Peptides against a protein of PDB entry 4XPM. Designs and how they scored, part 95

Target 1, 160 residues: chain A of PDB entry 4XPM
Amino acid sequence: VMLHSKNVKGFLENTLKPYDLHSVDFKTSSLQSSMIITATNGGILSYATSNNDVPKNSINEINSVNNLKMMSLLIKDKWSEDENDTEEQHSNSCYPVEIDSFKTKIYTYEMEDLHTCVAQIPNSDLLLLFIAEGSFPYGLLVIKIERAMRELTDLFGYKL
Target 2, 67 residues: chain B of PDB entry 4XPM
Amino acid sequence: DIKGTIAFDTHGNVIESTGVGSQRIEDIGDLSKVTLDAEGFAQVQGDSLLVHLYKRNDITLAVYTSA

## One batch from the design tools (peptide; made by RFdiffusion4, then SolubleMPNN)

Design b2_p17_7_s2 (from b2_p17_7, 7 letters changed)
Fold by OpenDDE base, seed 4:
Structure b2_p17_7_s2 (fold): chain B 160 residues (1-160), chain C 67 residues (1-67), chain A 17 residues (1-17)
Amino acid sequence: as target 1 above (160 residues)
Amino acid sequence: as target 2 above (67 residues)
Amino acid sequence: SLDEFIKEGLEAIEKRF
């Protein structure tokens, strides 16, 4: 099944769900945001947010979207810099991973009080970006985004 | 009697934490240096609590107990 | 899964110690 715009949106919305373990008493908060952005300019192609209480077409909505755009751009810039920095690629904030023989990297970034995680969709001009509260552990965030990317095979190789 | 848990990856980043483990994230630095036996186990004394370690597939589980 | 790993670990630790 090919991923269409609506399907992508729904997919991202599903990633917002909290991680709930049953083996131990552990449950995360929902992700604040989940996005697919361009690796070139950090432009948002699709996004989902857990904060849906903002009225449509309101000033608050515009501000929220603008903030999301700013964050996406900043993270893209950091990602771009790190992709050209061997030292950063060997830090604890970088996770080289392989999905179906495709290699990519997962980066974790602290954005103020938020925990973020970004990864290039294999062989594509797209990045998958998760934004979570500071209480969301980075190790789990990495696992979450890796597993999410495994379900985005239709976007592998996507070029703008 | 489990007092808490920490699961962490090879980068030292937390995967999950519960109970007293949530307040002892700083222990990961030392726990990551512990030599495990052939089966992936270790036991270390962490101040007043015992820490039981189990590692498999690059994930370490630390279980805090009183004994 | 992660949950299964934790379950496995808890059981393994209980048996080991």
Scores: peptide ipSAE 0.772, ipTM 0.951, DockQ to the pose 0.916
Fold by OpenDDE base, seed 1:
Structure b2_p17_7_s2 (fold): chain B 160 residues (1-160), chain C 67 residues (1-67), chain A 17 residues (1-17)
Amino acid sequence: as target 1 above (160 residues)
Amino acid sequence: as target 2 above (67 residues)
Amino acid sequence: SLDEFIKEGLEAIEKRF
């Protein structure tokens, strides 16, 4: 399976949109970042960020990207540890899910004041990662990433 | 009559909160332990407010009312 | 959807209580 960069980028950008409920007065902020990273090294294959009105190739952009790289690596490390920790897999921060008969897990992680969640794309070497503000509820974040993964079936089984 | 809401999952994590519910996230611990009837409903007295619970498909909705 | 669930829940609660 081929990873189509432009298509994936557009998909990730779409995931940034806030969740707006109309039955009650509830609306989230946009996700700060949405990424597909490698499960092996935490390398970013594709990403989207909100409020990216930063000049291209500027120091600020570089710092922003570097920050994402750092976060992705840290989260990958935590994910890797948890995947080898039975206790962590049974914590309230781990959501076993099944998509089209493929099993995966969604993990939530607090990164300083940010709420994050990460999940392995089923049978792949890829992780989907959402980064949101601390005001973004974890339960909703989990729902969001699960539904997003259901749209990434082309990446199921993707191996590096 | 509705003063607020909380929706939460089986892990005790918030899905949404509004009104007084946003200030009572800590209630989830107790609310998650409430025994629901066969139809997934319960009513609990929470301090000065009533909490009405409805659970379906692993999501619990808590509605705070004065009565 | 989640929004539909919330709506249904609100209505169900109103009907029940």
Scores: peptide ipSAE 0.769, ipTM 0.951, DockQ to the pose 0.923
Fold by OpenDDE base, seed 3:
Structure b2_p17_7_s2 (fold): chain B 160 residues (1-160), chain C 67 residues (1-67), chain A 17 residues (1-17)
Amino acid sequence: as target 1 above (160 residues)
Amino acid sequence: as target 2 above (67 residues)
Amino acid sequence: SLDEFIKEGLEAIEKRF
């Protein structure tokens, strides 16, 4: 059972919001991008970006989308490799988690100066991907994506 | 008199940092090895600052003070 | 929540030390 495309898009847009703590003076930037991609080919099924200064259907937007496509493919490849690498699964960049009795893993990846994390939506052919600035702490990024993934139960078990 | 904070997970990755804590991320390596008491507390003297530790549910909070 | 944890931690540390 898959959520409606508009609902998924809206969900991803909400994940872009910065993390703001009030107990201490700490606030992050917004996520640069949030995406759902296929685990098989790295194809983008849905995405949201914080850069809203680019007019729609402009050359600049096309270029930005192409960049996202490239990043999604690269991250999918890294994820695929790590899923077949026991050593990588035991690194501090891999977080085994369990959601509603489903096991999955959250991986953190440095992409140039960006901080990214990716996780397979439980028992599905889909990956959830967050891209943030280098100032966004990895530990917080992991917490953020885990909590977000818990809200995507309708996508659990989704097969292409 | 809090000078800063660091919160980090069991992987040694930062969750949040403020004040002097933001400039002492490298301390996590040593702080993660500190033995906590039965209540989840510890106190570590470092340089001119005192570090107070509190750990619960796999998250460690480090609070930096002058004394 | 994380914010609640930090609040609790700050208070706990204040009481403990």
Scores: peptide ipSAE 0.772, ipTM 0.951, DockQ to the pose 0.925
Fold by OpenDDE base, seed 5:
Structure b2_p17_7_s2 (fold): chain B 160 residues (1-160), chain C 67 residues (1-67), chain A 17 residues (1-17)
Amino acid sequence: as target 1 above (160 residues)
Amino acid sequence: as target 2 above (67 residues)
Amino acid sequence: SLDEFIKEGLEAIEKRF
């Protein structure tokens, strides 16, 4: 009941949507990717990408999936290091947050020319990971992932 | 009158930017050090533009104007 | 929300300055 592949996939696809500020002339791009990965090994449990027009089983699709696997592993490694480093937890790249009395941290990472952020789903062995273009503001990315985690309460405390 | 805007959080990370603000992200370092009044406002002269600051909760809005 | 804050801030600044 906790992890249904179709439901999780649909949720991640919904997080790809851009944020449109109506007060000013500002609208973000869509996220490139949204993923739920394991905190232990960085394995991808579910993912969504903005490039859905790639033919299945094509070389381009394989390369895309492989790239996501590599990025997820790299980000997991960075996250693991920071979780064991008190100084990094007090840097401007770390956002401690509380959702319904559950505490977690959101980290932002520059990956090549992409903006990424990752957060441990509270008390779980899972990480939520957003990948966006460099034009996507980090602060807004943090707000976006925090709001998304508030909809994943069923995964709080999930252990592998 | 408004030439651009920047919104940033307590970490100095950009939330949104418009107009000339998109080209002035580097100003956040200095703007974050400005002392605000009791109501959360400040005004700072920056280059040829005037910067108006408003902070509420944990977000600061900077508005760039010509005067 | 962020959008509401931007609206509030712009209005507040225009009134203050």
Scores: peptide ipSAE 0.538, ipTM 0.671, DockQ to the pose 0.907

Design b2_p17_7_s3 (from b2_p17_7 with I6L E7K D15E Y17F)
Fold by OpenDDE base, seed 5:
Structure b2_p17_7_s3 (fold): chain B 160 residues (1-160), chain C 67 residues (1-67), chain A 17 residues (1-17)
Amino acid sequence: as target 1 above (160 residues)
Amino acid sequence: as target 2 above (67 residues)
Amino acid sequence: SLDEFLKEMLDAIKEKF
């Protein structure tokens, strides 16, 4: 199985879908953004956003893309620092997880009024990054990204 | 009968909250320390509300009722 | 699913108490 650029984009678009927990009458907003970025430089390989009403080639679109680039870089930097900090890895903002015998960590970060969650795709040079509104609970965001990562087994071990 | 709910993980982070539970997120600190029975249940009396707890597979669900 | 799991937990609580 091979992931093409179109397939990755489609995957990320699907992750934008909100949770609707009917049993407890709870629902979320859609994710604001979903991205796969490089762990080395924070470069965006692919992304999806719920803000699709922005006209293409407009100043607003450019600003939106630039904002995503900035956030991805900032989160990558924080992630890199935490990966070299034992104390941060033992905080409640870090979730060690195992997927099919592959170990990785999920981190939650507050970015202004946004809730973000990032995780290294196991044994790879890639990070999966979710950006949500502040109303999106962190515990649910962690569950969401873990379950999403289980669908990216083709990228496990990917090296740049 | 149910006034609200809170579901939270082992890190104390919210999974979902509804009703009065949305206004009592600060309760998680105390609720996470409650001793559960062998089946994973507990009942705690709060400020005029009764909290019913159940933990399974690292998820704790708290249900708030008036009695 | 998560919704189904929460439903099971909620039902268990309703049965217990």
Scores: peptide ipSAE 0.806, ipTM 0.956, DockQ to the pose 0.935
Fold by OpenDDE base, seed 1:
Structure b2_p17_7_s3 (fold): chain B 160 residues (1-160), chain C 67 residues (1-67), chain A 17 residues (1-17)
Amino acid sequence: as target 1 above (160 residues)
Amino acid sequence: as target 2 above (67 residues)
Amino acid sequence: SLDEFLKEMLDAIKEKF
């Protein structure tokens, strides 16, 4: 069973929610954006952003979407490079993980002042991408995206 | 008595930081090398503060205290 | 949850030291 576009959109919107770790009195901001993109071209299949107080179809909205497209492409390119670089795969910025016997890797990337995290949805042509403020710690971002991917089993093995 | 905390993963990346811990992220390099006891605990004197370490399931929590 | 896990760790530290 494949997830419908609306279901995916809703899922991504939910991933925007911040962490509130009361036990240690730590709280994050919401993710800036959450996306599912193609591993082939970095095309955005679905996305969610925080603070969408921009008029629909406005130039500002278009610019924001274009900015996401640019970031998506750049991160996809970096991911592609790292997937072909053994050294990068053994850096502290790469987390090999296994979800239900499926292996994938989580990469963290600094993009200007933003903290990003990307991971290939297991056995698929899709990437899950989180973009957060610089105050969002990478270790927590990795935990967040791993746990999110565990909810995307319907997309495992998805080929374009 | 807790002055701050740092939680970090096996890659040395921060999971959370609070209080004085937020100002001592650079301590992770040294803290990650500390030998823990059989139960995953250690105590280290760091600067003027004590650092209480506990590692479980690939997460290390460092608690900074004055004593 | 992660929060609950950190709470457990924190409590363990408090108990240990």
Scores: peptide ipSAE 0.807, ipTM 0.956, DockQ to the pose 0.927
Fold by OpenDDE base, seed 2:
Structure b2_p17_7_s3 (fold): chain B 160 residues (1-160), chain C 67 residues (1-67), chain A 17 residues (1-17)
Amino acid sequence: as target 1 above (160 residues)
Amino acid sequence: as target 2 above (67 residues)
Amino acid sequence: SLDEFLKEMLDAIKEKF
């Protein structure tokens, strides 16, 4: 069973929702963007953004999409480099995780003033990518993406 | 009586911070080195505030109080 | 949830100290 594009889009849209930790009176902003991209070339398979106020097919939308494409490619490249760098895999920016006996890694990257994290969907050619404002703590971002990946079991093992 | 909080993971990255904790993120370096008791608790005098630590499931919560 | 977990931790701290 594979998730349909609409289902994936809806999933990504749901990941945009902020954390509200009432117990400690802490809340975040929404994620700026959430994407599933290819690990091979950083191509965007699906994405969601919190800024949906841009008219469709407008120049602003085109620029926004192009920006996402650029970020996707850059992060994919960095991820690829780190996957071949033992030192980077032992930094505090890399979180080895295991989901249902599948091993993967979560990487955090600062992109300009944004906080990002990316993780390979287990045994797949796909990456899940979150982009947040700089105010979004990395530790929380990691928790968020890990828990999100646990909901993407249908994509585990997906090969292009 | 709580003046703020910091929650952080085993990598020293912030999960959340509030109140005075938001202004003391640099404390994580020292707090992460504190020896916890068998139940995962510790109390540390930090500046003018008392820091109460509890670690569970790889998350450390620091609570700042005046006493 | 994370919020519930943090609440439990906070309560534990309050009880301990």
Scores: peptide ipSAE 0.807, ipTM 0.956, DockQ to the pose 0.930
Fold by OpenDDE base, seed 4:
Parts: sequence; C-alpha cells; structure tokens
Structure b2_p17_7_s3 (fold): chain B 160 residues (1-160), chain C 67 residues (1-67), chain A 17 residues (1-17)
Amino acid sequence: as target 1 above (160 residues)
Amino acid sequence: as target 2 above (67 residues)
Amino acid sequence: SLDEFLKEMLDAIKEKF
C-alpha cells in the first residue's frame, strides 16, 4: 500500500494514541501532535493533533497552526545543528538506530514543558516529529517513534 | 508488596515509572551501574526499599518492594 | 508488544525473588 496524503494523515492520527502498559499499571496521555516535516526548512507536510476542539478558520486555529509551525522550525533547527555536532550525537539525547539496514538517529528535545522527539526518515528529506506532554517519558517516546517509523518505508529515500 | 516500578533504557531514560518508582527516577544513575548476575538479575537495597533488577534486550526493569 | 514484554520481565522478577 502506497502512502499518499490521506494515508499519511491517517497514519499520524493513529500515532496520537497513548500507551497503556497495564501490566505495570502505567498509562500515558495521547501525543499532543504528530508531524512529518521537511528537513530543509521545517515545513509541515502533514500533521495530526489531539486538540480538535478548535473551530475551523477561527483565530484560535490559525494561532494553533502557527504554533506548530514555529515548533517545527525550532526543532528542525536543533536537529540540523546536532547532525553537524559529533558531541551531541554522543549524548543520551541521541539514539542511533537501524531500520531494515537503513541508519537514522532519534533525538529527544525538551521544548518548554513539552517532550519531543524527532527522527529523519531514512535517506529522506523528511523528519518525523512527536510532541507530547512532559509526563510522557523520553525512553518510551523513543520506542514509539522508532516503531512508527518502521511503518513509513514508502517514504524512505524521499527527496523534495 | 510491589510499591512501584521503573523501566529504563541504556541511555538512562525512563520508559515507564509507577508508584514509588515515579519519585525515585534519580535512582537510575546508580541502578544502571549495578552488576547483574549471569541471568540479568540483581537485588539492591535502595533507601528503605528493596530494588529488584532485571535487564533484557536493553531494557532494565526495577521493581521496588518492602522486602 | 511492549506491554507483554514488560509483563514477562515482571513475572521473571517475581519468580526470581
């Protein structure tokens, strides 16, 4: 099944669902946002958010989208800097991973009171970005984004 | 008699925490240095609680008990 | 799943100690 805009949107919406680790009585909140952005400019290609209460075309919607755009750009900038910084790549905030022989890195970033993680979709000009509440632990967030990225093989190697 | 849990990865980042474990995230630094036996287990006296450790596939689970 | 994995680990601990 090839991914297209509608499929990607649906995929991102599905990533919003929380973890329920009932075996240890641990449950997370839903992700605040899930996004695919460009690695070059941080432009949002697709996104999903758990905040669906904002009326369409309202000022609040515009502000919400603008906030996502701002966060996307900021995280892209941090990612770009870290990709050119060997020291940051050796920190506990960087997870080198391999998916089906494709290598990439997962970075975790604190954005005010939010927990975020971002990863380059292998060999592509795209980044997958998760934004969660501060209660969402980073180790679990990393697991979540890695497993999600394994479902985006159609985007591997995607160039703008 | 489980009072809480912490699961963490090889980077020392939390995967999950419950009960008293949620209040003892700082223990990860010490717990990560504990020498495990051949099967991946260890017991450590942590403060007033006993910590039971098990590591498998780069995940360490710490279970806090009163005994 | 991760939940199942954690359950297995928890059960292993319960059996060990």
Scores: peptide ipSAE 0.806, ipTM 0.956, DockQ to the pose 0.931

Design b2_p17_7_s4 (from b2_p17_7 with E7K M9G D15E Y17F)
Fold by OpenDDE base, seed 5:
Parts: structure tokens; sequence; C-alpha cells
Structure b2_p17_7_s4 (fold): chain B 160 residues (1-160), chain C 67 residues (1-67), chain A 17 residues (1-17)
């Protein structure tokens, strides 16, 4: 099954759903944002946000989109720095993972009061990025993004 | 009997927390150093509560009880 | 799943202690 813009958008929208456990009384908030961005320049290829109630073409919508652009660039820069820093790759903010036969890394970053995590889609020029409220625990965020990335096999090896 | 829970990963990051566990996140530092038995269990006295540990597949579950 | 693990852990701890 080939992924195209509509399918990717729908996928990202689905990742926004809160994590609801039933074995214990635990439920998270929805993710604020979910994005696929370029690893080269942090450009947004697709995104979803839980704040979709703003009027179209409004100043609030423009500000929200601009904020996402800024966040993507900042996180891309941090990711790039860490990928070139052996010490940072061995910190507790870096999770080496293997999906099938492909290896990648998940990084957690605190951005202002938000909790974020980013991972390179295996062997690709793309990054998957989750942005959540500060109440969203990092360990769960890592699990969430790993499982989401397993559904993006069509993008493995994608080069710009 | 259960007063709360914390689940955390090998990096010491929280996966979930409930009840008194949500107020005891700082315990993870010490709990992560506890030696588990061959089946992945341990019991630790923490403050006024007992902490029961179970680890499997790189996830540790801590259950807080009064006894 | 994570939920299944938590449930399994709770049951295992209950049986152990």
Amino acid sequence: as target 1 above (160 residues)
Amino acid sequence: as target 2 above (67 residues)
Amino acid sequence: SLDEFIKEGLDAIKEKF
C-alpha cells in the first residue's frame, strides 16, 4: 500500500489520540501535534494538530502554523547536533531501537513546557515528531512513537 | 490495598503513574538500582509504604501498598 | 501491549507477595 498525502495526514491525525489504559486508571491528553519533517532542513511534509477549531485563514491559524514551523526547525537542529555527538547518543535521552532489520534512534527533548520526541524514519531523510503537554510522560511518548513508526514501513529508505 | 503504581523504562523515564505513585516519581532513581530476583521481583520499604517491583521486557512496574 | 503488560504485572505481583 502506497502512502500519499491524504493517507499520511490521516495517519498523523490518528497518532494524536490519547493513551488510555484500562488495567489502571491512567489516561493521557491528546498529542498537541504530530509531524513528518525533513531531516535536512526541518521542513514540514505533513502535520496534524489537536487544535483544529481555529477559523481558517485567521491570525490564530497563521500563528499556530508558524509555531509548528519554528518547533520543527528547532527540534531538527537539536537532532542534527546529537547525531553528530557520540556523548549525546549515549545519554538517557536517546533510545536506540530496531524495527525489523532497521536501526534508528528516538530522542526526547523538552521544548519550553512541552514534551517532545523525534525519530528518524529508518534509513530515510524523514523525521517523525510528536509534541505533547508536559504532563505526558517521556517513557510512554517513546513507546508511542516507536509503535507509530512501525506503521510507516513504506517510508523506510525514503530519500529526498 | 494498592495505593498507586509507577511504570518506568530502563532510562528512568515514566511510562505511567497512578495514585500515590504520581507523587513519588523521585523514587525511580533508587528503585532502578534495586536488585531483582531470578523471576524479576523485589520488595522495598519506601517511606510508609511498601513498593513491590516487577520487571519484564525492559519495563519495571512498581506497586505501592500499605503492607 | 502495554495494558496487557501492566495487567500481567499486577497479577504477578499479587501472586508473588
Scores: peptide ipSAE 0.764, ipTM 0.951, DockQ to the pose 0.931
Fold by OpenDDE base, seed 2:
Structure b2_p17_7_s4 (fold): chain B 160 residues (1-160), chain C 67 residues (1-67), chain A 17 residues (1-17)
Amino acid sequence: as target 1 above (160 residues)
Amino acid sequence: as target 2 above (67 residues)
Amino acid sequence: SLDEFIKEGLDAIKEKF
């Protein structure tokens, strides 16, 4: 089964859902945004956002999209720097993981008051990026993005 | 009775927190240094609360109780 | 799952202490 653009969009929308535990009284907010971006330029290939209260083609929507583009670029730049910095790769903000024999890394980044998490889709030119409110725990965010990447096997090895 | 919980990973990052645990995130630094028994348990007295620890699969669960 | 782990931990702690 091949992942098409519509399927990817739907997948990202599904990742926005809050994490709700039942063993304890714990429930997160929805992710603010979920994106697939290029590792080369930080360009957004697909995205989903929980803030759908903005009318289409409005100035506010344009500003929102532009804000996502800006955050995407900034995070891509930080990711690129860290990928070339062995010390940063050994910090508590970096999680080496292995999915189906493919190795990748998950990074957590504080963006002002937002909690973000980014990971290279294994052996690809693509990054998966989650943006959440500051109340969303980093440890859980890492678990969430790892599990999400396991569902994107069709994008493994994707080159631009 | 349980007053709160904290679950955290090996990086010291929070996975979940409830009750008084949400106000005791700074405890993770000390809790991560506690030596667990062979079964992955420990008990630590902190301030006015007792903390029960359970670790398995690189995740530590801390449960806060009054006794 | 994470929820299952937390439930397991809660039960285990109750049994241990």
Scores: peptide ipSAE 0.764, ipTM 0.950, DockQ to the pose 0.925
Fold by OpenDDE base, seed 1:
Order: structure tokens, then sequence, then C-alpha cells
Structure b2_p17_7_s4 (fold): chain B 160 residues (1-160), chain C 67 residues (1-67), chain A 17 residues (1-17)
């Protein structure tokens, strides 16, 4: 089954939802943004953002999209560097994981005051990228993106 | 009796924190070095609180209590 | 799930100590 653009957009929108635990009194904020980008150029294939108060086609929306483009490019570059750096792959910022026999890595990056997390969709030319506020703990962000990745099996092996 | 909690992963990164645990994130460094028993438990005396540890599947839960 | 783990841990700690 192939994921359609609308389905991917809806999926990303769902990932924005806050993490709400009930066993303890703990709830996060919504993710600021959730994106699927190309590993080659950092181009945005699909995205969702919690900043929905911005009028469509407004200057503020354009600036918001431009910020996402800039962040995606910067994170892609950092990811690319780390994928070619053995030491970085053994740091606390790198989580090797295996999903359905496919190996991938989850990286956490501090972007100014934001907490970000990026992972290559297994055997693909695509990256899944979460951007959250600084109050969103990295350990939970990693869990969130790993579990989200497990729902993107249709994109496993996707090549540009 | 629970004053707070911290859950953290094997990288020492926070998963969740509540109560006094939210103010003691720096404890993770020491808590991660604690040797657990065969069932994954340990108890550590803090400054004024007890810390009860439970670890399973690479996640450690720390529960802060007065006793 | 994570929530289930936290609940399990809380119960286990309560029983252990």
Amino acid sequence: as target 1 above (160 residues)
Amino acid sequence: as target 2 above (67 residues)
Amino acid sequence: SLDEFIKEGLDAIKEKF
C-alpha cells in the first residue's frame, strides 16, 4: 500500500498531539512541527505545524514556512555530517534502533531553544523530523519518533 | 507518599518528570550508576528523600518518597 | 506502552518497598 500525500499530511498532524500520561501527572506541549524531508537536500515533502493561528498566504505564514525550510536544511546537514562521523554515532545524541529488521538511527539536536529529533526512514532517502519546545524531554521525543516511524512502513525503502 | 518521579533512558535523557523529580534532573547522573538487583530494583538515600528505582526494557523509573 | 510501564513500575515499587 502506498501512502498518499493527504494520508502523510494527516499522519504528521497526528504526531503533533501532546504526550499525556495518566499514571503520573505529566503532559507535554504539542510538537511545534513534524516533517518528512529528503535526506539529500533537506527538501520538505510534507509537514505539519501547531501554529495554525497564522492566516493562510499571509506574510507570517510565508515566514513560518521559510523557517521550517531553514531548520530542515540545517538539521539535514548535521545529520549528514553525523552519519559520516563514527564518534557522533556513539554519543548520547544518537540512538541506534531496529524496526522490523531494518536498522536506522535517531538523532537529537538542540536548535537554539528548541528540541529536535530526526531519523532516517529505514532504507529510504527520507527523514522524519520532530521539532518541539525546550520543555519537551529528549528521551520522550526519541520514543515518540521511534513509534511514529513504525507507522510509516509504506515509506520503507523509498528512493528518490 | 510519592513526592515526585523521574523516568529516563539508557542515555540519561529524561522521559518524564513530576513533582520534586522535575527539580532533580541532575540526579540522573548518579542514579544511572546504581547497581540494581536481579529484579531491577534499588533504593538510594538522597538528601532528605528516598529514591526507589525500577528498571525494565532500558527505562529507569525513579520514585521519590519521604520514607 | 510507556504509560503502562510507568504504572507497572509504580505498582512494583509499592510492592517491593
Scores: peptide ipSAE 0.764, ipTM 0.951, DockQ to the pose 0.922
Fold by OpenDDE base, seed 4:
Structure b2_p17_7_s4 (fold): chain B 160 residues (1-160), chain C 67 residues (1-67), chain A 17 residues (1-17)
Amino acid sequence: as target 1 above (160 residues)
Amino acid sequence: as target 2 above (67 residues)
Amino acid sequence: SLDEFIKEGLDAIKEKF
């Protein structure tokens, strides 16, 4: 299935869903937000958020969007720094992964009280970014983003 | 009688936690250093609780019990 | 899956110990 703007948006919305285990009594909260951003400037190409109770075009919505823009830019900057730092790539915050013979890295970053996870979509100028509450375990967040990235093969190699 | 669980990865990051396990995340540091047997099992005394370990495919499951 | 792994582990631990 070809991914276009509407499909990507729907995909990101689906990633917001809580992780619910049945073998044990464990269920997460929904992701706060899920985004595809540019690796170059941290610009948001597509996003979904679990906080959609704000009226459109309201001041509160503008502030919310601006906050997402700020977070995406900050995470992009940190990601860029780490991609040029061998030591950071060997920290517990970096997960080298291989998807369909493409190598990429998953990074976890704590942003204030939030847990975030970011990964470059293989061979692309795009980053996939998850933002969750502090109660969302990093190990699970990594698993979640890796599996999500495996579903974005249409974006592999995407160049701006 | 299971009192709780912790699942964690090779980076020491939590995957899931339940029950008393949620209150003992700090145990991961020590649990990650435990030598497992050939089948991937170990049993460790965790203060007042017994911790049963199972590791496969780079994921460790810790199960807390009273005995 | 992760859920299947946890179930497997729980069963294995019950049998082992």
Scores: peptide ipSAE 0.764, ipTM 0.950, DockQ to the pose 0.920

